Peptides against a protein of PDB entry 5VZU. Designs and how they scored, part 194

Target 1, 271 residues: chain A of PDB entry 5VZU
Amino acid sequence: GRTLEDIFHEHMQELILMKFIYTSQYDNCLTYRRIYLPPSRPDDLIKPGLFKGTYGSHGLEIVMLSFHGRRARGTKITGDPNIPAGQQTVEIDLRHRIQLPDLENQRNFNELSRIVLEVRERVRQEQQEGGHEAGEGRGRQGPRESQPSPAQPRAEAPSKGPDGTPGEDGGEPGDAVAAAEQPAQCGQGQPFVLPVGVSSRNEDYPRTCRMCFYGTGLIAGHGFTSPERTPGVFILFDEDRFGFVWLELKSFSLYSRVQATFRNADAPSPQ

## One batch from the design tools (peptide; made by RFdiffusion4, then SolubleMPNN)

Design b2_p26_7_s3 (from b2_p26_7, 14 letters changed)
Fold by OpenDDE base, seed 1:
Structure b2_p26_7_s3 (fold): chain B 271 residues (1-271), chain A 26 residues (1-26)
Amino acid sequence: as target 1 above (271 residues)
Amino acid sequence: GSISASKDDHEKVKKELEELLKKQKE
């Protein structure tokens, strides 16, 4: 009977063959587009730039990480069989931090799934509420017929109204105890482990993370068929490494900063 | 094995795994 090893070998052979066909088809029509690194902002979670993905059967992937206010974006620089270059492979909501459980409970995939799905539901609710406010504001521009009523200049006089008395009523200001927002402990990096059943291409991932955020990853069929967003977790390890847990795919992608000094890769200053 | 972030790869591997697990119970 087919073994798990046979299935893995056949699947890997098919993916290698597909990648070879892809590479060979594009060899005749290489259009070079200059890529500029996004400018760094002080409020960026880490320095934006190029990251090398070490995931999956697709081999080498390069992603541009950029920050857009409370969103981070991974844009594919390299295309694959499913998702062409220039697509957003990951979109991260920096408003929705994920708190990982303790190290023992991090091994439980169902616990991570619960946490991520609860955050996903909050994001959906916020989008529905924000959509309702935007919808009601457009309806009431009925055509105000601007009747041109004439500007009569009535000049009437400066009546002196009187000295109203200084009533002292000393209402006690109720002490609204402002719950001091405990400063977000710039905590020591949390111990990190992948849940059981999450596949990693390499088990050599950082065992400590700084913070996690809710995000969505783009998945598609071959030729970019039926593209959809799947829920996941963006994991910031350090200044040069991040991961993405694809929840539904039960997979982990590790991204490491491309350390190559690109001369003149900075965007030209807007003149 | 590393599951691809592709839909087709995931569904294929999942289906084949389910078929293998079925055959091991028979």
Scores: peptide ipSAE 0.030, ipTM 0.570, DockQ to the pose 0.148
Fold by OpenDDE base, seed 5:
Structure b2_p26_7_s3 (fold): chain B 271 residues (1-271), chain A 26 residues (1-26)
Amino acid sequence: as target 1 above (271 residues)
Amino acid sequence: GSISASKDDHEKVKKELEELLKKQKE
């Protein structure tokens, strides 16, 4: 009878075959695009660049990690049968840290799921509130039909004298205490383990992490059908490694920096 | 291993798993 291992093996063979078919179909019609490394900024969580990772069962892929203010982005450099190159495989919200529980409770998938879904709902609420403020500001410019009220001659009200003593209303500038963004405490690395039932292609993942963030991953059907964003957790391990937990897929992808030096890979300086 | 980041592949594997689990109970 088919075992679970047989099903996984057959599935992996199918994905490898699909990947082979997709790559081979383009052998005669390759469009080349130059990829530039994103410029590093001082505020970047880690140095941006190329990472090699496992994206589901599609195997090894290359992703560009870049930072965009309070967001990080993983962009596929290698496409697969489901998600073409240039798509944003992961989007990380650096505003929404995920606090992992203790190591014992990290094994509980339902606990991680609860934590992630609570953050997801906060992100949705913030998006709705920000949408309302932008909406109310435009509504009040109803076209004032300027009915031409007849110009009644305003009588010349007499020149009242100049003696406006400047009241020194020393309005104390209310110190808008800029909520000091608590510097991302590079806290001591916390113990890290995947929840039970989360599948890793490689069991050799870091057992400590620096910090975690809420994020979304892109999933799609074959040929990029019905693309959607699924909730997940970005796990920063170190300067050269991060992971992504695909919550709904119960999978983990590990990404490691490509250490290759590329000549002329830097973006051309704006002349 | 990480099974899929594809929706279709995930649903396929899930279905096959459900069918396998059904056959093991029969």
Scores: peptide ipSAE 0.032, ipTM 0.594, DockQ to the pose 0.159
Fold by OpenDDE base, seed 3:
Structure b2_p26_7_s3 (fold): chain B 271 residues (1-271), chain A 26 residues (1-26)
Amino acid sequence: as target 1 above (271 residues)
Amino acid sequence: GSISASKDDHEKVKKELEELLKKQKE
């Protein structure tokens, strides 16, 4: 009967064929765009730049990691049969940290799924609440036609009421010791393992992570059909390595910094 | 499992896996 290996080989052959067709279509119409490295900021989680990824069966990809306030973005520099170059392959919400369980519970995919879906629901609620505040602010600029309301007369407001005694009780202001949020120790990295059933191309991924964040990844059919964003986990391993767990796809992508120096790759200063 | 960025490829492989698992129970 057909094995899981047979299914995998047939799928890989189809992807290789689609990649060949996709690349061959551009032989007569190549548009080149200059890519600039994003400027580095002191508050950036890591140095922005080019990362080499392995996106499952598609093989090698290049993404640009950039930071935009409380968001990070992975932009495809290389296209594939599904997602063209210039698309945002991952969007990371740096407001929503994912706390991984202990190493034993990290093997449980259902536990990771629960944690991610709870954060997704919080993000959805915050977006709904922020949408309501933006709607109410625009409605009140009705033109205040200053109708000159007539001078109604000074009715004499009356009398005296009495002497109520000053009760002294000097209740000591209890010092609300503001629990100093211990600065999240940039602590020793947490032990890391992929959940059972999450597929990686290589078992050679870092077994320790610094921090994780909620994010969404872009998926599409061949030719960029039915594009949608799926929930996932951005995993920061170190200054030069991050991962993304595609929750619905049950897959893991590892990204490593491109250790190349580019001359004149900095964005021109905004004039 | 298949590691695909393709929605269509993922759905295809999922369906084929479900069919395979069905045949292994028969």
Scores: peptide ipSAE 0.029, ipTM 0.577, DockQ to the pose 0.155
Fold by OpenDDE base, seed 2:
Structure b2_p26_7_s3 (fold): chain B 271 residues (1-271), chain A 26 residues (1-26)
Amino acid sequence: as target 1 above (271 residues)
Amino acid sequence: GSISASKDDHEKVKKELEELLKKQKE
């Protein structure tokens, strides 16, 4: 009968085969595209640039991290058998910070799932509300044909009288206890651990994180079949390291900055 | 489990594992 080992070996063989096929297809048409580093902005969460990650069974991946206002984007520089180069592997919503629980509750995958799915539902609601406002504004440019509809007579509805006694109801202003957004203590990273059942290639991941955000990752079958976005957590560890938890896949990808100084890798200034 | 962020690989391996676990109980 097939063993667990047989299934893993067959899966690895299929992956290697697909990687070989995919790589061999490029041998006939190597289009070299120059990659430019995105310009750094003062408001960027960290310096944009190239990050190397261990992504699943595919091995080493290179991702370009860039910032776009309240969104961050990871773009694949290296393709794999599932997702070609140039695809947006992760999209991060910097408006939706995820607060991780204590270390004991961080081990609970269901707790992380709850938190992420609650944020996902908020993002979905915000998108629906914003979509309605954009839809209603375009409909009213119907041409005002000014047909002069005739003056139907004002019926004289009667004058009922005055006695509004002023009730003094002194409604005490309920102190809206502004939930003090605990100032994000910029300095001390929160203790971090992966939930039980989340697979990482290396247990050597940072055990402290600065902040987390809601995000979505791109997943696909071999040959970029049935591409979809799955919910996840972007974890900022430091200036040079971030992670992504793929919630549905129960996997973690660690990305580390490529420290290589590329001469002339900066994007040409927009003329 | 395979740490594949490929949909098909993950679902395939999951299904095969579920089938294997079923056969071990029979």
Scores: peptide ipSAE 0.031, ipTM 0.587, DockQ to the pose 0.143

Design b2_p26_7_s4 (from b2_p26_7, 17 letters changed)
Fold by OpenDDE base, seed 1:
Structure b2_p26_7_s4 (fold): chain B 271 residues (1-271), chain A 26 residues (1-26)
Amino acid sequence: as target 1 above (271 residues)
Amino acid sequence: GSISASKDDSEKIREDLEKLLKKQKE
């Protein structure tokens, strides 16, 4: 009978074969495009740049991490059989921080799933509300027929000085309790563990994270068929490492900064 | 095993696991 190991080997052989086929198809027509590293901004969560994915079925994957205001993006530099190069493999909403539970409850996949799905619902509601405000603003451009209102003459009415005595009414200033902005606790690194049932190829992932954010990952069939965004969690470990938990796929992708010094990889200064 | 971020790989693995679990109950 087929074992779980046999099934795994058969799928891995298929993935290796698909990888061989797609790489061999491009050998005849390689178009080289120069890639520039995005400029670093002071407000960037970490330095933008190239990261190597250590997730397994596609082999070597390179993603460029970039920051766009309150969003981060992972753009595929390497394509795979499902998702071509240049696609946004992950989109991170830096407005929606994920608070991980304690280390014991982090092992519970259902708890992580609950937290992520609650944030996903908030993001959907915010998009619907913002869509309504944008929709109502467009409807009221009825054609204002500019009737030419006739030039009525300037009557010079003489402004007599009002002698108005200042009444002393001592209205008590209501104490607006300024809600103390809780200082963004520069969060001491939280203990991190993958939920039970989340697959990682590398068990050697960081066991402490700085912060987590809601995000979406792009998934597709072979040849980029039926592309869709699936919910996930962006895990910032440190300046050089981040992860993405694919919630629906129950998988974890670890990304590590490419430490290679690229000469002249900086974007040309806008002249 | 690492479930691929591909839809096709995850669906195939799921289907094969379901088939295997069915055969173990028979």
Scores: peptide ipSAE 0.027, ipTM 0.568, DockQ to the pose 0.119
Fold by OpenDDE base, seed 3:
Structure b2_p26_7_s4 (fold): chain B 271 residues (1-271), chain A 26 residues (1-26)
Amino acid sequence: as target 1 above (271 residues)
Amino acid sequence: GSISASKDDSEKIREDLEKLLKKQKE
């Protein structure tokens, strides 16, 4: 009978064949673009740059990590049969941290799914509220027709009313102790394990993480058909390693910094 | 488990697994 290994083998053969077909199309015309490293900013979560990763069974990928205020972005430098180069493989919302449970509860996929979907709902609500404020501001510039309404004079009258006494009640200003958001102790790595049923290409992933964020990943069919964003978790392990859990795909991608030094890779200063 | 990067591949793997699980119950 067909085994899980047979299914995996057939899937890998299809991916290799698709990759071969797509790469063979370039034999007649290759367009080269120079890629610049994004500028580093002090407030960047980690140094931006090139990372090598595995996106499912497609093998080795190169992704550029960049920071854009409260968002991080992974941009594909290498294309695959599903998603071409230059597409945003991951978008990370740095406003929405994900708190992982204890190590025992991290094995429960349903618990991670609950946490991620609750954050997704908050992100959706914030987008709806922000859309309403932008709509109301434009409507009020109706042309003020300056109709010169006339001068009518009316005079009336003086009415009296009375003296009420100043009650002194010195209500003490309750010190609203602004709960100082305890600076999230960025220093101690939390124990990390993948949920049961999340597929990793390699079990050799970091077993501690610094922090997690809500994000979305791009998925598509072969030839970039029906592209959509799927919810996931960005996991920062260290300065040189991050992961992405694809929630709906039940998969994990590990990304590691490319340690190569590039000459003249800095973006030209905006003139 | 199969690591899929595409929707189509994920759906195909799911369908194949569902077919396999049905055959194991017969």
Scores: peptide ipSAE 0.024, ipTM 0.558, DockQ to the pose 0.132
Fold by OpenDDE base, seed 5:
Structure b2_p26_7_s4 (fold): chain B 271 residues (1-271), chain A 26 residues (1-26)
Amino acid sequence: as target 1 above (271 residues)
Amino acid sequence: GSISASKDDSEKIREDLEKLLKKQKE
């Protein structure tokens, strides 16, 4: 009979074959798009650039990591049968850190799931609250049809005198306590292990992480059908390596910097 | 290994596992 290993092997072969078909179909009609490396900023969590990663059973993929204020983005440079090139494979919310438990409790998938889903709910609440403030402001400008009420001659009420003593109401400027951006504690590296039941392509991943953030990954069916964002954890290991735990898929993708230097890959200077 | 990063692939794996588990009970 087919074993579990046989099913996984057959599935991986199907995905490899699909990848081959999708790539080979375009060999005669290639459209080239120039890719520019994102400019590096001093506030970037790590240097932006190209990373090689494993995305499911599709094998090795290339993503561009870029920073956009409080968000990081992994953009697919290579497409696959599910997700075409140019899509945002991962979106990281740098506002929402994930605090991993101790190494023993990191083996518990349900604990990681709880932590991630709690952060997901906070992100959802923040989006709803921000949506309400924007909504209430627009509702009140109903076009008041200013019916031209006839200009009754307002009688000249007499000029009472100028004795406006300036009340120095020194309204203390309420210290808007700028929510102190908790400095990115370059925390001492925390021991890291994947939860039981999270599949890695190999066990060769860093066993220490610097920090983790909430993020979402893009998943889709073949041909980019029913694309959706799934919750996950972005794990920063070091300057050249990050991971993504796909929570719902129980999978881990490791991304490593492409060390190749490209001439003329920098974005054109804004003129 | 990380076998699926797609919904469709994950569903296929699930269905194949369910089929296997049924056949093992028969």
Scores: peptide ipSAE 0.025, ipTM 0.562, DockQ to the pose 0.148
Fold by OpenDDE base, seed 2:
Structure b2_p26_7_s4 (fold): chain B 271 residues (1-271), chain A 26 residues (1-26)
Amino acid sequence: as target 1 above (271 residues)
Amino acid sequence: GSISASKDDSEKIREDLEKLLKKQKE
């Protein structure tokens, strides 16, 4: 009978074959594109640049991290059998911070799922509201032809009376204890652990994180079939490391900065 | 579990696991 090991080996063989087929399609027309590092801005969460990661069973991947105001973007530098180079593998919403629970509750995948899906719903609501404001603004430029609507008669609704009893009910001002948003101590990392059932290729992920944000990741079938965005968590560990939890896939990808100094890799100054 | 960030890989692994679990009960 097939063992679990046999199934994993067959799956790995198929991925290797698909990778070979995908790369061999380009053997006759290799185009080289120069990669420029994005310019750093003072407000960037970390220095933008190249990161190396483990993305599924596809092996080593290179992603460019860049910042775009309140959004961050991971762009694939390396393609794989599912997602070609140049695609945006992750989109991070820096407006929607994820607050991780304590270590005990971080092991609960359902708790992380709840937190992420609640943020996803807020993001959808904000997009719908912003879409309605943009839609209503265009509709009103129809020329108001001022057709004189005829004077319908004022029906006299009757004058019911004055009764003025001043009920004194002195409702005590319930002290809404503003839950003091504990100042996000920018300096002390929170203890971090992956939920039970989230697969990581390496158990050697950082056990402390600085902050987390809501994000979406791109997934597809082989040959970039049926591409879709799935919810996830961007985890900033430090200046040189971040992770992405793929919620629906129950997987974790770790990315580490490429420390290689590239001469002349800076984006050309805008002339 | 397989660390796949592709839909097709994840579905395939699920189907293969389901097939394996059926064969272990027969």
Scores: peptide ipSAE 0.024, ipTM 0.558, DockQ to the pose 0.146; fails the geometry check

Design b2_p26_8_s1 (from b2_p26_8, 11 letters changed)
Fold by OpenDDE base, seed 1:
Structure b2_p26_8_s1 (fold): chain B 271 residues (1-271), chain A 26 residues (1-26)
Amino acid sequence: as target 1 above (271 residues)
Amino acid sequence: SAPPVYDLVGLSDMDPFNELVTELVE
């Protein structure tokens, strides 16, 4: 019988062959695009830039991380057989923080799945509500002919009504126990472990994360067939490392900052 | 029809692998 190792080896050979066929077919038609690094902003969660994916059979995957207000974006710099270069691999909603449970409950995939799916439904509801407000506002610009409504006379200021006596109603000071909003421990590292059944290429992922956010990843078949967005978790480990948990595919991708300095990689100033 | 297993961006095309594993388990 074929071993899982034999199947994996055959599959890796097919992927290498596909990559070779595609690269060889395009050998005469290589389009080079200059990549500019996104400008860093003070409000960016981390410094934007190039990150190396350590996952996959395709070898070196490079993603550009950029920030767009309350959204972060991972854009493929390297393409693969499924998703071409320039596609948005991940979209992160920085409004929707994921709170990971304790380490014992983090091992439970169903608990992570519940948390992520509850956030997904909130995001869908917010999108539906925001769509209705934008729709109603456009309909009512009928041309109101500005008939000059006549200047109605300034009604006189009604007189000072008399000093009503201060009733001493000695309402007991209800102790508003200000529930001390425990300052959300913004920036303390939390112990991190992958759920059981989530695949990682390397067990050498960071065991502490700073924060997590809801996001969606792009998935597609070979040749970018039937592209879909799948729910996931963006995990910020540190200034130079982040991960993405692909919930439906039960997979984890680790990204590490490319430390190489590029000359003239700054975006041209918007003219 | 099994849902098209989609290769993750830069994940190994686990699809032929997952299809093959599914076919081996069925």
Scores: peptide ipSAE 0.025, ipTM 0.553, DockQ to the pose 0.021; fails the geometry check
Fold by OpenDDE base, seed 4:
Structure b2_p26_8_s1 (fold): chain B 271 residues (1-271), chain A 26 residues (1-26)
Amino acid sequence: as target 1 above (271 residues)
Amino acid sequence: SAPPVYDLVGLSDMDPFNELVTELVE
């Protein structure tokens, strides 16, 4: 039989060949699209922009991180044989924070899996409930046939007088103890380690993270076949680094900010 | 139908591919 090593080697050769074909296809009209950097907003988790990942077989990938209220998105700037440029590689739900356990329990993949899958089920329930509310709200706009109700004449009801004496009942303002929303403490960094059995290209990842969120990553076969969203964890390390744990794939991707300044890359102000 | 070999797009390592290929060959 073919060994796994043989299959891997054949597959790596196919990937290299595909990459070579795509890069060597000079005969195809290269369409250049201008990319604009997302404008930074005060409420953005970190500054939006370009991040680089270095992935095993594909090499250097560029992802645009952007914020959309309670959602973050990683959009592929570089395509690969599986997922073309412009696809949303990662979608992060900033409403669904993942609480990592202590460092000892973080090594347990099954514990991380449990936590993520419990959040996935909550997200599915919320989507179903929100889908039902949106569905029920649309169904009741049956066309009210505007029967032209005849203009009954406005009877001039008489001006009864003003005398209502304001009773001074000085109800004491009950001190509504404004529950001081504890300012969302800029998350004290917590110790971070990958679970045992989660593959990483290297052990050189940040060992402290600020916060984690539930998200989904896009996976596909060659030529964008059978695209699916797999559950994962977005890990914010710092202003310039984030990771994504692909739960079902037991893999970790590290992304680092592209430090290059792009002149005139800002989106034109909406006129 | 063999599950689509998800090429590990955007993954730092190919080990998950090796695991998936193992599951497909066993």
Scores: peptide ipSAE 0.024, ipTM 0.537, DockQ to the pose 0.021
Fold by OpenDDE base, seed 2:
Structure b2_p26_8_s1 (fold): chain B 271 residues (1-271), chain A 26 residues (1-26)
Amino acid sequence: as target 1 above (271 residues)
Amino acid sequence: SAPPVYDLVGLSDMDPFNELVTELVE
């Protein structure tokens, strides 16, 4: 029978072959598309731009990070055998911050999984509620001119029942102690470690993070078969580095800013 | 049909192996 090692070697050979076929097909017909850097906005979490991922057998991946109000997107600039260029590899919900536990509890994959799945459920509920409001708004059928149904008569009757006294029970307004939003320590990164069992290409990832957010990553089989969104964690390390934890896949991708300055790469100003 | 081996965009060289192992043990 094939061993797991045989299956792995066959799979790696298929990946290399697919990458080779994909690259070799382009040698005959190169379509160049100009890439524009997204405009930076003051409210952007970090400067948008090109980031390089170094993960897996695919080698070097280039993504464009962009901000869209309360969402961020990683768009593939490089395609791979699974996901073609131009696909959104990650979608980040900047409304749903993830608070990482202490460093000891960060080693527990089940704790991270719990936190992420709770946020995923909130996102699903918000989408269902927003879908209902959009659905009910279309149901206002115009006022059918209700024909004047006839004036059926004045039934009478009478009775006076009595003066129940106003008890002044002055219930003190219990001070809802607004749980003091612990001031997000905007400046000091918290200690960061990957959970046990999360794969990383190398152990050389930042050991402090600024912020984490809920997001989804795109996964697919070879040739972009059965594409789906898997839950994960976007980790902002600094201005030039972010990570993505693929929860179901137990993997971590590190992205670093491309420091190359491109002249005339700015998007044309919207006229 | 074998479950589609999702090549995981972003996985280490061993991650396809780790997935195959997980799917075969469950």
Scores: peptide ipSAE 0.025, ipTM 0.548, DockQ to the pose 0.020
Fold by OpenDDE base, seed 5:
Structure b2_p26_8_s1 (fold): chain B 271 residues (1-271), chain A 26 residues (1-26)
Amino acid sequence: as target 1 above (271 residues)
Amino acid sequence: SAPPVYDLVGLSDMDPFNELVTELVE
């Protein structure tokens, strides 16, 4: 019977062969698309830009991190046999902070899994509720067939007098204290360790994180077959490093800022 | 239909990948 090791070895050989074929095909016809760096915004969690990551067996990838209100996105700049360039390798929900437990409980994969799946269920509920409100609003514009109601004669209802004293029912406007969304304070850095059974390319990852968020990663078979979103954890380590824990894959990807200055990489100002 | 072999991203030591890429390119 094929060992798990044999299956992995065969799969790695296939990926390498595919990567080699793709790389060798680049010699024949290169189409270049200009990439612009996202503009930085004051409310961005960190400076947007290019990050070098590890994507398991695909090796090193370049992703562009960008911020879109309460969402962050990692867009593949380098494609691989599974996920082509331009796809969103990670989508981060900045509304859904994950609180990691203490170091002892961080070693427990089942505890991390529980926390992530609870957040996943909340995100799913919010999406269903928001979908219902949008649905009910459209239903009431049934075409009022303006049947021409016949002009019933305007009975002159008599002018009863004015004297209704306005009761000053001073309904105190209940100060809906809009719970000031506490600006996502960069939490005090906490000790960080990967759960047992989560693979990393190496043990060289930051052992302290600032904050974590719920996110989803894109996974697919070769040739972008059966693409799906898998739950995970975005881990902000610092201004130049973040990670993603692929929960179902039990994998960790570390992303480090590309410390290169690109001339004229800024998006043209919208004229 | 073969189950989509989701790239078992997590377990492939990249060193064998780099070694095999090196062996395929050399």
Scores: peptide ipSAE 0.023, ipTM 0.562, DockQ to the pose 0.028

